# Peptides against a protein of PDB entry 5ONS, part 130

Target 1, 181 residues: chain A of PDB entry 5ONS
Amino acid sequence: MFKKFDEKENVSNCIQLKTSVIKGIKNQLIEQFPGIEPWLNQIMPKKDPVKIVRCHEHIEILTVNGELLFFRQREGPFYPTLRLLHKYPFILPHQQVDKGAIKFVLSGANIMCPGLTSPGAKLYPAAVDTIVAIMAEGKQHALCVGVMKMSAEDIEKVNKGIGIENIHYLNDGLWHMKTYK

## One batch from the design tools (peptide; made by RFdiffusion4, then SolubleMPNN)

Design b2_p24_5_s4 (from b2_p24_5, 12 letters changed)
Fold by OpenDDE base, seed 4:
Structure b2_p24_5_s4 (fold): chain B 181 residues (1-181), chain A 24 residues (1-24)
Amino acid sequence: as target 1 above (181 residues)
Amino acid sequence: EEELKKKWEELDEEFDKFSEELAK
């Protein structure tokens, strides 16, 4: 989603949200990520304005005090940014790839099944379309936010093809954006 | 399948511990 993304080229505008809209978004976030509820007031304090950065390709980035928190495309599900996920790693279920897969993930490549079933990888239960954090052997922080294209069960059984779609990864255009005020 | 279930349970425990530590 952000492989060729650049703030100067791909950001259209920024709007401040009304309180009613913010409440709706918070409810949606709790629905998507139940574990975030106790932390939501810390992540999005009531006293702080919430903004949406509108980008090309119908991408929207949710921000508070310039921090990039979540993003979505075409009013679909929200994804956490890697920067938020690094602070709150438990808001997504994890999948771990082996060391050999790291360079490919960081190039924006989708995660292939063998990278999730090989020694050094860890495969956790997850249904198709689940948003997941991609961890890597020997690394503390998530490398990528992805979406399951196969269930964990099918990844293990079939062990061929795209297991997880790469949505947002370290050093992509969104990562380099850092802040927006 | 049982192995995957066990792995998920371990991860949940780690997440719970992390959440508790962060809340302190």
Scores: peptide ipSAE 0.024, ipTM 0.526, DockQ to the pose 0.029
Fold by OpenDDE base, seed 5:
Structure b2_p24_5_s4 (fold): chain B 181 residues (1-181), chain A 24 residues (1-24)
Amino acid sequence: as target 1 above (181 residues)
Amino acid sequence: EEELKKKWEELDEEFDKFSEELAK
């Protein structure tokens, strides 16, 4: 989603949201990520304005005090940014790829099934379409936010093809945006 | 706001360094 993304060229505008819209978004976030509920007032304090950065290709980024929190495309589900996920690593279920897959993930490549079933990888139960944090063997922080294209069960059984779609990865265009006030 | 900004900047620097290490 952000492989060729550049803040200067791909950001269209930024709008401040009304209170009613913010309430709706918070409810949606709790529905998508139940584990975030106790932390949501810390992440999005009531006294602070919430903004949406509108980008090309129908991408929207939710921000508070310049911090990039979540993003979505075409009003689909919200994804946490890697920067938010690094602060709150528990808001997504995890999958771990082996060391050999790291360089490909960091190039924006989708995660292939063998990279999730090989020694050094850890595959956890997850249904298709689940948003997941991609961890790496020997690394502490998530390097990618992805979406399960197959269930964990099918990844183990078939063990061929795309297991997880790469949505946002370390050093992509969104990562380099850092802040937006 | 200042506390959040400071914490964000500190974390940003830390993760930038980590990112560089991952890219090697």
Scores: peptide ipSAE 0.023, ipTM 0.503, DockQ to the pose 0.649
Fold by OpenDDE base, seed 3:
Structure b2_p24_5_s4 (fold): chain B 181 residues (1-181), chain A 24 residues (1-24)
Amino acid sequence: as target 1 above (181 residues)
Amino acid sequence: EEELKKKWEELDEEFDKFSEELAK
């Protein structure tokens, strides 16, 4: 989603959200990520304005105090940014790729099934379309935010093709954006 | 690679600071 993203070229505008809209978004976030509920007031304090950075290709980034928290495309589900995920790693279920897959993930490539079933990888139960954090051997911080294109069960059984779609990865355009005020 | 390593180190430091704040 952000492989060719540049803040200077791809950001259209930024709007401050109304209280009612913020409430709706918070409810949606809790629905998508139940574990975030106890932390939501810390992530999105009531005293702080919530903004949406509108980008090209119908991408929206949710920000508070300049911090990039979540993003979505075409009003679909929200994804946490890697920066938020690094602070709150429990927001998403995890999947671990092998060491060999790291370079491909960091190039923006989708994650193939063998990279999730090989030694060094750890595959956890997850349904198709689940948003997941991509971990790697020896790494504490997530390398990527992805979406399960196959269930964990099917990844193990079929072990061929795209297992997880790469949505946001370390050192992509969103990562380089860092902050927006 | 060196730059990436530095980025990870920075992330670890930031995480540690955040963790300390979160524990308060």
Scores: peptide ipSAE 0.020, ipTM 0.464, DockQ to the pose 0.051
Fold by OpenDDE base, seed 2:
Structure b2_p24_5_s4 (fold): chain B 181 residues (1-181), chain A 24 residues (1-24)
Amino acid sequence: as target 1 above (181 residues)
Amino acid sequence: EEELKKKWEELDEEFDKFSEELAK
């Protein structure tokens, strides 16, 4: 989603959200990520304005105090930014790729099934379309936010093709967009 | 707000270093 993204060229505008819209978004976030509920007031304090950075290709980035928190495309599901996920790693269920897959993940490539079933990888139960954090062998922090294109069960059975779609990865355009006020 | 900004900046620097190491 952000492989060719550049803040200077791909940001259209930034709007401050109304209270009612913020409440709706918070409810949606809790629905998508139940584990975030106890932390949501810390992540999005009531006293702080919430902004949406509107980007090209119908991408919207949710920000508070300049911090990039979540993003979505075409009013689809919200994804946490890697920066937020690094602070709150429990927001998403995890999948772990092997060491060999790291280079490809960081190039924006989708995660192939063998990278999730090989030695060094750890595949956890997850349904198709689940948003997941991509961990890596020997690394502490998530490398990528992805979406399961196959269930964990099917990944193990089929063991070929795209297992997880790469949505947001370290050093992509969103990552380099550190803050926006 | 200042404390949050400072914390974010510190974390950002740490993450940048981590990212650079991963990119090698």
Scores: peptide ipSAE 0.021, ipTM 0.511, DockQ to the pose 0.661

Design b2_p24_6_s1 (from b2_p24_6, 8 letters changed)
Fold by OpenDDE base, seed 1:
Structure b2_p24_6_s1 (fold): chain B 181 residues (1-181), chain A 24 residues (1-24)
Amino acid sequence: as target 1 above (181 residues)
Amino acid sequence: MEEELLKKLKEEGEKRLKEVEEEY
């Protein structure tokens, strides 16, 4: 989503959300990520304005005090930014790729099944379309936010093709954006 | 959740952000 993203070229505008809209978004976030509920008041304090940074390709980034929190495309599901995920690593279920897959993930490549089934990888139960944090062998922190394109079961059985779609990864355009006030 | 616990977890999260840059 952000492989060719540049803040200067791809941000259109920024709007401040009304309270009612914020409430709706918070409810959606809780629905998508139940584990976030106790933390929402910390992540999105009531006193702080919530903004949407509107970008090209129908991308919207939810921000509070310049911190990039969540993003979505075409009014689809919200994804946490890696920066938020690093603060709250539990908000997504995890998958772990092997060491060899790291360089490909960091180039924006989708995660192939062998990178999830090989020694050093850890594949946990997850359904198709589940948003997941991608961990890596020998690393402590997530390097990517992805979406399951196959169930974990099918990844193990088929063991070829795209297992997880790479949505947001370290050093992509969103990562380099860092903040927006 | 206890406020003190929330603060600690927040601080830990901020530390992790720094660690990521060194890890990759």
Scores: peptide ipSAE 0.497, ipTM 0.895, DockQ to the pose 0.698
Fold by OpenDDE base, seed 2:
Structure b2_p24_6_s1 (fold): chain B 181 residues (1-181), chain A 24 residues (1-24)
Amino acid sequence: as target 1 above (181 residues)
Amino acid sequence: MEEELLKKLKEEGEKRLKEVEEEY
């Protein structure tokens, strides 16, 4: 989503959200990420305005105090930014790729099934369309936010093709955006 | 107790952000 993204070129505008819209978004976030509920007031304090950075290709980035928290495309599901995920690593279920997959993931490549079934990888139960944190063998922190294109069960059985779609990865355009006020 | 836990997690989270840049 952000492979060729540049803040200067791809940001259209920034809007401050109305209270009613914020409430709706918070509810959606809790539905998507139940584990975030206790933390949501810390992530999105009531006293702080919530903004949407509107980008090209119908990408919207939810921000509070300049911090990029979540993003979505075409009013689809919200994804946490890696920066938020690093602060709250438990908000997504994890998958772990092997060491060999790291360079590919960091280039924006989708995660192929063998990278999730090989030695050094760890595949956890997850349904199709589950948003997941991508961990890596020998690394402590997530390098990517992805979405399951196959169930964990099917990844193991088929072991071919795209297991997880790469949505956001370290050093992509969103990562380099850092903050926006 | 909840506030203290939240504070600790926030601090730990900020620390993790620094670690990521060193890890990759």
Scores: peptide ipSAE 0.513, ipTM 0.895, DockQ to the pose 0.748
Fold by OpenDDE base, seed 3:
Structure b2_p24_6_s1 (fold): chain B 181 residues (1-181), chain A 24 residues (1-24)
Amino acid sequence: as target 1 above (181 residues)
Amino acid sequence: MEEELLKKLKEEGEKRLKEVEEEY
């Protein structure tokens, strides 16, 4: 999603949200990520304005005090930014790729099934379309936010093709954006 | 959650942001 993304070239505008819209978004976030509920007032304090940065390719980034929190495309589900995920690692279920897959993930490649079934990988139960944090063998922090293209069960059974779609990864265009005010 | 606990957890989260840049 952000492989060729550049803030100067791909940001269209920024809008401040009304209170009613913010309430709706907060409810949606709790529905998508139940574990975030106790933290939502810290992440999105009532006193702070919430903004959406509108980008090309129908991408929207939710921001508070310049911090990039969540993003979506074409009004689909919200994804946490890696920066938010590093602060709150429990927001997403985890999957772990082996060490050999790291360089490919960091180039924006999708995660292939063998990278999730190898000895250094850890595959946890997850349904198709689940948004997941991609962890790596020997690393403490997530390097990617992805979407299950197959269930964990099917990944183990079939063990061919794309297991997880790479949505946002370290050092992509969104990562380099850092903040926006 | 208590305000002091939330503050502590926020600070810990900010430390992790620095760690990831050194890890990869």
Scores: peptide ipSAE 0.503, ipTM 0.894, DockQ to the pose 0.679
Fold by OpenDDE base, seed 4:
Parts: C-alpha cells; structure tokens; sequence
Structure b2_p24_6_s1 (fold): chain B 181 residues (1-181), chain A 24 residues (1-24)
C-alpha cells in the first residue's frame, strides 16, 4: 500500500474530526481490536483532537497530536501503523516468518506460504482477512502489518502461493512519514 | 488498570520504538 508512497506527493489534505465521528471510530477500533480497549483513552485522549490525513488512492491516516495511529483504504478496516503496533504489540495476532523471508518482506513482497511453514517460522490459527502482525525469526519486533489471504489451516495444507498480503512494512513510505501535524 | 501502570507500560512501549531502529 505504501511502497511508492511519499508524504509530499501523496497527501491531499488533513481534516479534524467531529466528536460524534471520533466516537464511532473508537467503537470500530474496539470491535476490530478488543485488546486495545484499556489503552484507547491513552492512545486517543478525549482532550486531544483527532485528525484524518487524506491521501491518494483513498488512503486515510488517523492521527492524534501528529502521531500516525491507524490507516485504512476505501473505508475498509483500520490497520495499526507499525509505530503504534511497536508500542502496543498485543493489539494484533502474530505470525512469524522465517529468516530468509525478511529481506523480501522489507521490499514489500507478499508473504508466501513456505515462509510461514518452514523451520524458523511460526504459524498461529487465523481466519482469512485477519489483520496480523508479521514477526520474524530472531527478531523481537514486528516488521510488517499484513492480512491473511489464506487461513492458517489452508497455508499449512496447500503451502503454495500468497499466505499473507503485505500491507505496511518497515521503511515504506508510511514508516518514513513518521509524524504529521 | 491504574494510571500508574498504564504510564509504565506506555514508557516500555516507547523504548521498543527505539529498539526497532537498531534491530533492522
């Protein structure tokens, strides 16, 4: 989603959200990420304005005090930014790729099934369309936010093709944006 | 959760952000 993203070229405008809209978004975030509920008031304090940075390709980034928190495309599900995920690693279920997959993930490549079933990988139960944190063998922190394109069961059974779609990864255009005020 | 615990956990989260830049 952000492989060719540049803040100067791809950001269109920024809007401040009304209280009612913020409440709706908070409820949606809790529904998507139940583990975030105790932290949501810390992440999005009531006293702080919530903004949406509108980007090309119908991408919207939710921000508070310049911090990039979540993003979505075409009013689909919200994804946490890697920066938020690193602060709150538990808000997404995890999958772990093997060491060999790291360089490909960091180039924006989708995660292939063998990279999730090989020695060094760890595959946990997850349904299709589940948003997941991509961990890596020998690393402590997530390098990517992805979406399951196959269930964990099917990844193990078929073991061929795209298991997880790469949505946001370290050093992509969103990562380099860092903050927006 | 108590506010103090939330603060501590937030601080730990901020430390992780620094670690990521060194890890990859």
Amino acid sequence: as target 1 above (181 residues)
Amino acid sequence: MEEELLKKLKEEGEKRLKEVEEEY
Scores: peptide ipSAE 0.492, ipTM 0.892, DockQ to the pose 0.713

Design b2_p24_6_s2 (from b2_p24_6, 10 letters changed)
Fold by OpenDDE base, seed 3:
Structure b2_p24_6_s2 (fold): chain B 181 residues (1-181), chain A 24 residues (1-24)
Amino acid sequence: as target 1 above (181 residues)
Amino acid sequence: HMEKLLKELEEEGEKRLQEVEEEY
C-alpha cells in the first residue's frame, strides 16, 4: 500500500473530524480490535482533535496530535500503523516469519506460505482476512502489518502461494512519514 | 494507580519505538 508513498506527493488534504464521526470510528476500532478498548482513551484522548489525512489511491490516515494511528483504503477495515503497534503490540494477533523472509518483507513482498511453515517461523490459528502483526525470528518488534490471504490451517496444508499480504512494513512511505500535523 | 500504569505503558511504548530502529 505504501511502497511508493511520499508525503509530499501523495497527501491530498487533512480534515478534522466531528465528534459524532470520532465516536463511530472508536466503536469500529473496538469491534475490529477488542483488546484496544481499555487503551482507546489513552490513544485517542477526548480532549484531542482527531484528523484524517487523505491520500492518493483512496488512503486515509487517522491522526491525533500529529501521531499516525490507523489507516484504511477505500473505506475498508482500519489497520494500525507499525508505530502504534509497537506501542501496543497486543492489539493484533501475531504471525512469525523465519529469518530468511525478513529481507523480502522489508522490500514489500507478500509473505509466502513456506516462510510461515519453515523452522524459525511460528504460525498461529487465524482465519482468512484477519489483520495480523508480522513478527520475525530473533526479533522483538513487528516489521509488518499484513492480512491473512489463507487461513493458518490452509497455509499448513497447501504450503505454497501467498499466505499473508504485506500491507505496511518498516521503512515504507508510511513509516517515513512519522508525524503529520 | 491506573494513572501510573498508563504512564508506564506510554514510556515503555516510546522505548520500543527507539528499539525498532536499532533492530532492523
Scores: peptide ipSAE 0.379, ipTM 0.855, DockQ to the pose 0.685
Fold by OpenDDE base, seed 1:
Structure b2_p24_6_s2 (fold): chain B 181 residues (1-181), chain A 24 residues (1-24)
Amino acid sequence: as target 1 above (181 residues)
Amino acid sequence: HMEKLLKELEEEGEKRLQEVEEEY
């Protein structure tokens, strides 16, 4: 989503949200990520304005105090930013790629099934379309936010093709945006 | 107790943000 994203070229505007809209978004976030509920008031304090940074390709980034929290495309599901995920690693279920897959993930490549089934990888139960944190062998922090394109069961059985779509990764355009006020 | 836990988590989160820049 952000492989060729540049803040200067791809941001259109920033809009402060109304309270009613914020409430709706919070409810959606809790529905998508039940584990976030106890933390949501810390992530999005009631006293702080919530903004949407509108970008090209129908990308919207949810921000509070300049911190990039979540993003979506075409009114689809919200994804946490890697920066938020690093603060709250439990927001997403995890998958772990092997060491050899790291360089490909960091180039924006989709995660192939062998990178999830090989020694050093860890594949956990997950359905298709589940948003997941991508961990890596020998690394402590998530390097990517992805979406399951196959179930974990099918990844193991088929063991070929795209297992997880790469949505947001370290050093992509969103990562380099860092903050927006 | 909850406030303390939240603060600790925030501090740990900030540390992780620093660590990730060195990890990859």
Scores: peptide ipSAE 0.363, ipTM 0.851, DockQ to the pose 0.746
Fold by OpenDDE base, seed 4:
Structure b2_p24_6_s2 (fold): chain B 181 residues (1-181), chain A 24 residues (1-24)
Amino acid sequence: as target 1 above (181 residues)
Amino acid sequence: HMEKLLKELEEEGEKRLQEVEEEY
């Protein structure tokens, strides 16, 4: 989503959200990420304005105090930014790729099934369309936010093709944006 | 208890943000 993203070229405008819209977004975030509920008041304090940065390709980034928290495309599901995920690593279920997959993930490539079924990988139960944190063998922190394109069961059985779609990865255009005020 | 947990999580989160830049 952000392989060719540049803040100067791809940001269109920024809007401040009304209270009613913020409430709706908070409810959606809790529905998508139940584990975030106890932390949501810290992530999005009631006293702080919530903004949406509108970008090209129908991308919207949810921000509070300049911090990039979540993003979506075409009013689809919200994804946490890697920066938020590093602060709250438990808000997504995890999958782990092997060492060999790291360089490809960091180039924006989708995660292939063999990179999730190899001895250095760890595949956890997850349904299709689940948003997941991509971990890596020998690393402590997530390098990517992805979406399951197959169930974990099907990844193991088929073991061919795209297991997880790469949505946001370290050193992509969103990562380099860092803040927006 | 909650305030303490929140502060600890925030502090650990900031450490992780520093660590990721060194890890990859």
Scores: peptide ipSAE 0.365, ipTM 0.853, DockQ to the pose 0.743
Fold by OpenDDE base, seed 2:
Structure b2_p24_6_s2 (fold): chain B 181 residues (1-181), chain A 24 residues (1-24)
Amino acid sequence: as target 1 above (181 residues)
Amino acid sequence: HMEKLLKELEEEGEKRLQEVEEEY
């Protein structure tokens, strides 16, 4: 999503959200990420305005106090930014790729099934379309936010093709967009 | 109790952001 993203070129505008819209978004976030509920008031304090940074390709980034928290495309599901995920690593289920997959993930490549089933990888139960944190062998922190394109069960059985779609990764255009406003 | 936990997690979160840049 952000392989060629640049803040200067791809940001269109920023809008402050109405209270009713914020409430709807918060409810959606809790539905998507039940574990975030106790933390949501810290992440999105009631006293602080919530903004949407509108980008090209129908990308929207949810921000509070300049921090990039979540993003979505075409009013689809919200994804946490890696920066938020590093603060709250438990908001997503994890998958772990092997060491060999790291360079590919960091290039924006989708995660192939063998990178999730090989020695050094750890595959946890997850349904298709689950948003996941991508961990790596020998690393402490997530390097990518992805979406399961196959269930964990199917990844193990088929062990071929795209297991997880790479949505956001370290050093992509969103990562380099540290803050906005 | 919750406030203390929230502060601890915030501090840990900021530390993690620094660690990521060193790790990759």
Scores: peptide ipSAE 0.391, ipTM 0.862, DockQ to the pose 0.744

Design b2_p24_6_s3 (from b2_p24_6, 12 letters changed)
Fold by OpenDDE base, seed 2:
Structure b2_p24_6_s3 (fold): chain B 181 residues (1-181), chain A 24 residues (1-24)
Amino acid sequence: as target 1 above (181 residues)
Amino acid sequence: MEKELLEKLKKEGEERLEEVEKEY
């Protein structure tokens, strides 16, 4: 989503959200990420305005105090930014790729099944369309936010093709955006 | 992942976000 993204070129505008819209978004976030509920007031304090940075290709980035928290495309599901995920690593279920997959993930490539089934990888139960944190063998922090394109069961059984779609990865355009006021 | 590990990672992530780039 952000492979060729640049803040200067791809941001259209920034709007402050109405309270009613914020409430709706918070509810959606809790539905998507139940584990975030106790933390949501910390992540999005009531006293702080919530903004949407509108980008090209119908990308919207949810921000509070300049911090990029979540993003979505075409009013679809919200994804946490890697920066938020690093602070709250439990908000997504994890998958772990092997060492060999790291460079491909960091280039924006989708995660192939063998990178999730090989020695050094760890595959956890997850259904299709589950948003997941991508961990890496020998690394502490997530390098990617992805979406399961196959169930964990099917990844193991088929072990061929795209297992996880790469949505946001370390050092992509969103990562380099850092903040937006 | 174990809850304790997740809490540890959270704390470390909050403290060392910029260090992630060095990890990779």
Scores: peptide ipSAE 0.275, ipTM 0.672, DockQ to the pose 0.261; fails the geometry check
Fold by OpenDDE base, seed 1:
Structure b2_p24_6_s3 (fold): chain B 181 residues (1-181), chain A 24 residues (1-24)
Amino acid sequence: as target 1 above (181 residues)
Amino acid sequence: MEKELLEKLKKEGEERLEEVEKEY
């Protein structure tokens, strides 16, 4: 989503959200990520304005105090940014790629099944379309936010093709945006 | 993932956000 993204070229405008809209978004976030509920008041304090940065390709980034928190495209599901995920690593289920897959993930490539089934990888139960945090062998922090394109079961059985779609990865355009006030 | 590990990662993540780029 952000492989060719640049803040100067791809941001259109920024709007401050009304309270009613914020409430709706918070409810959606809790529905998508139940584990975030106790933390939402910390992540999105009631006193702080919530903004949407509108970008090209129908991308919207939810921000509070300049921090990039979540993003979506074409009114689809919200994804956490890696920066938020690093603070709250539990808000997504995890998958772990092996060491060899790291360089490909960091180039924006989708995650192939062998990178999830080989020694050093860890594959946990997950259904198709589940938004997941991608961890890496021997690393502490997530390097990618992805979407399961196959179930974990099918990844193990088929063990070829795209297992997880790469949505947002370390050092992509969103990562380099860092903040927006 | 183990709860204790998640708590550890959260704490370390908050402390090491600037070091993530160096990890990879």
Scores: peptide ipSAE 0.273, ipTM 0.668, DockQ to the pose 0.274
Fold by OpenDDE base, seed 3:
Structure b2_p24_6_s3 (fold): chain B 181 residues (1-181), chain A 24 residues (1-24)
Amino acid sequence: as target 1 above (181 residues)
Amino acid sequence: MEKELLEKLKKEGEERLEEVEKEY
């Protein structure tokens, strides 16, 4: 999603959201990520304005005080930014790729099944379309936010093709954006 | 117990946020 993203070239505008819209978004976030509910007032304090940064390719980034929190495309599900995920690593279920897959993930490649079934990888139960944090063997922090394209069960059984779609990864255009006020 | 665990995970994440780029 952000492989060729540049803030100067790909940001269209920024809008401040009304209270009613913010309430709706908060409810959606709790629905998508139940574990975030106790933390949502800290992440999105009532006193702080919430903004949407609108980008090309129908991308929207939810921000508070310049911090990039969540993003979506074409009004689909919200994804946490890696920066938010690093602060709240429990927001998403985890999957772990082996050490050999790291360089490919960091190039924006999708995660292939063998990278999730090999020694050093850890595959946890998850259904298709689940948004997941991609962890790496020997690393403490997520390097990618992805979407399960196969269930964990099918990844193990078939063990071929794309297991997880790479949506946002460390050092992509969104990562380098850092903040937006 | 759940709240304390979550708070710990959050704190650890915040403390090491600047070190993430050095991991990779």
Scores: peptide ipSAE 0.286, ipTM 0.717, DockQ to the pose 0.440
Fold by OpenDDE base, seed 4:
Structure b2_p24_6_s3 (fold): chain B 181 residues (1-181), chain A 24 residues (1-24)
Amino acid sequence: as target 1 above (181 residues)
Amino acid sequence: MEKELLEKLKKEGEERLEEVEKEY
């Protein structure tokens, strides 16, 4: 989603959200990420304005105090930014790729099934279309936010093709967009 | 998922944010 993203070229405008819209977004975030509920007031304090940065390709980035928190495309599901995920690693269920997959993930490539079934990988139960944090063998922090294109069960059984779609990865255009005030 | 690892990352995450780019 952000492989060719540049803040100067791809940001269109920024809007401040009304209270009613913020309430709706918070409810959606809790629905998508139940584990975030106890932390949501810390992530999005009531006193702080919530903004949406509108970008090309129908991308919207939710921000508070300049921090990029979540993003979505075409009013689809919200994804946490890696920066938020690093602070709150429990927001998403995890999957772990092996060492060999790291360089490909960091190039924006989708995660292939063998990279999730190898001895260095860890595959946890997850349904298709689940948004997941991609961890890596021997690493502590997530390098990617992805979407399960197959269930964990099917990844193990089929072990061929795209297991997880790469949505946002370390050092992509969104990562380099550190803040937006 | 390894619960112990998750709890560790939860506690240390904020302190380690500056290390993420060095990790890869």
Scores: peptide ipSAE 0.268, ipTM 0.658, DockQ to the pose 0.231

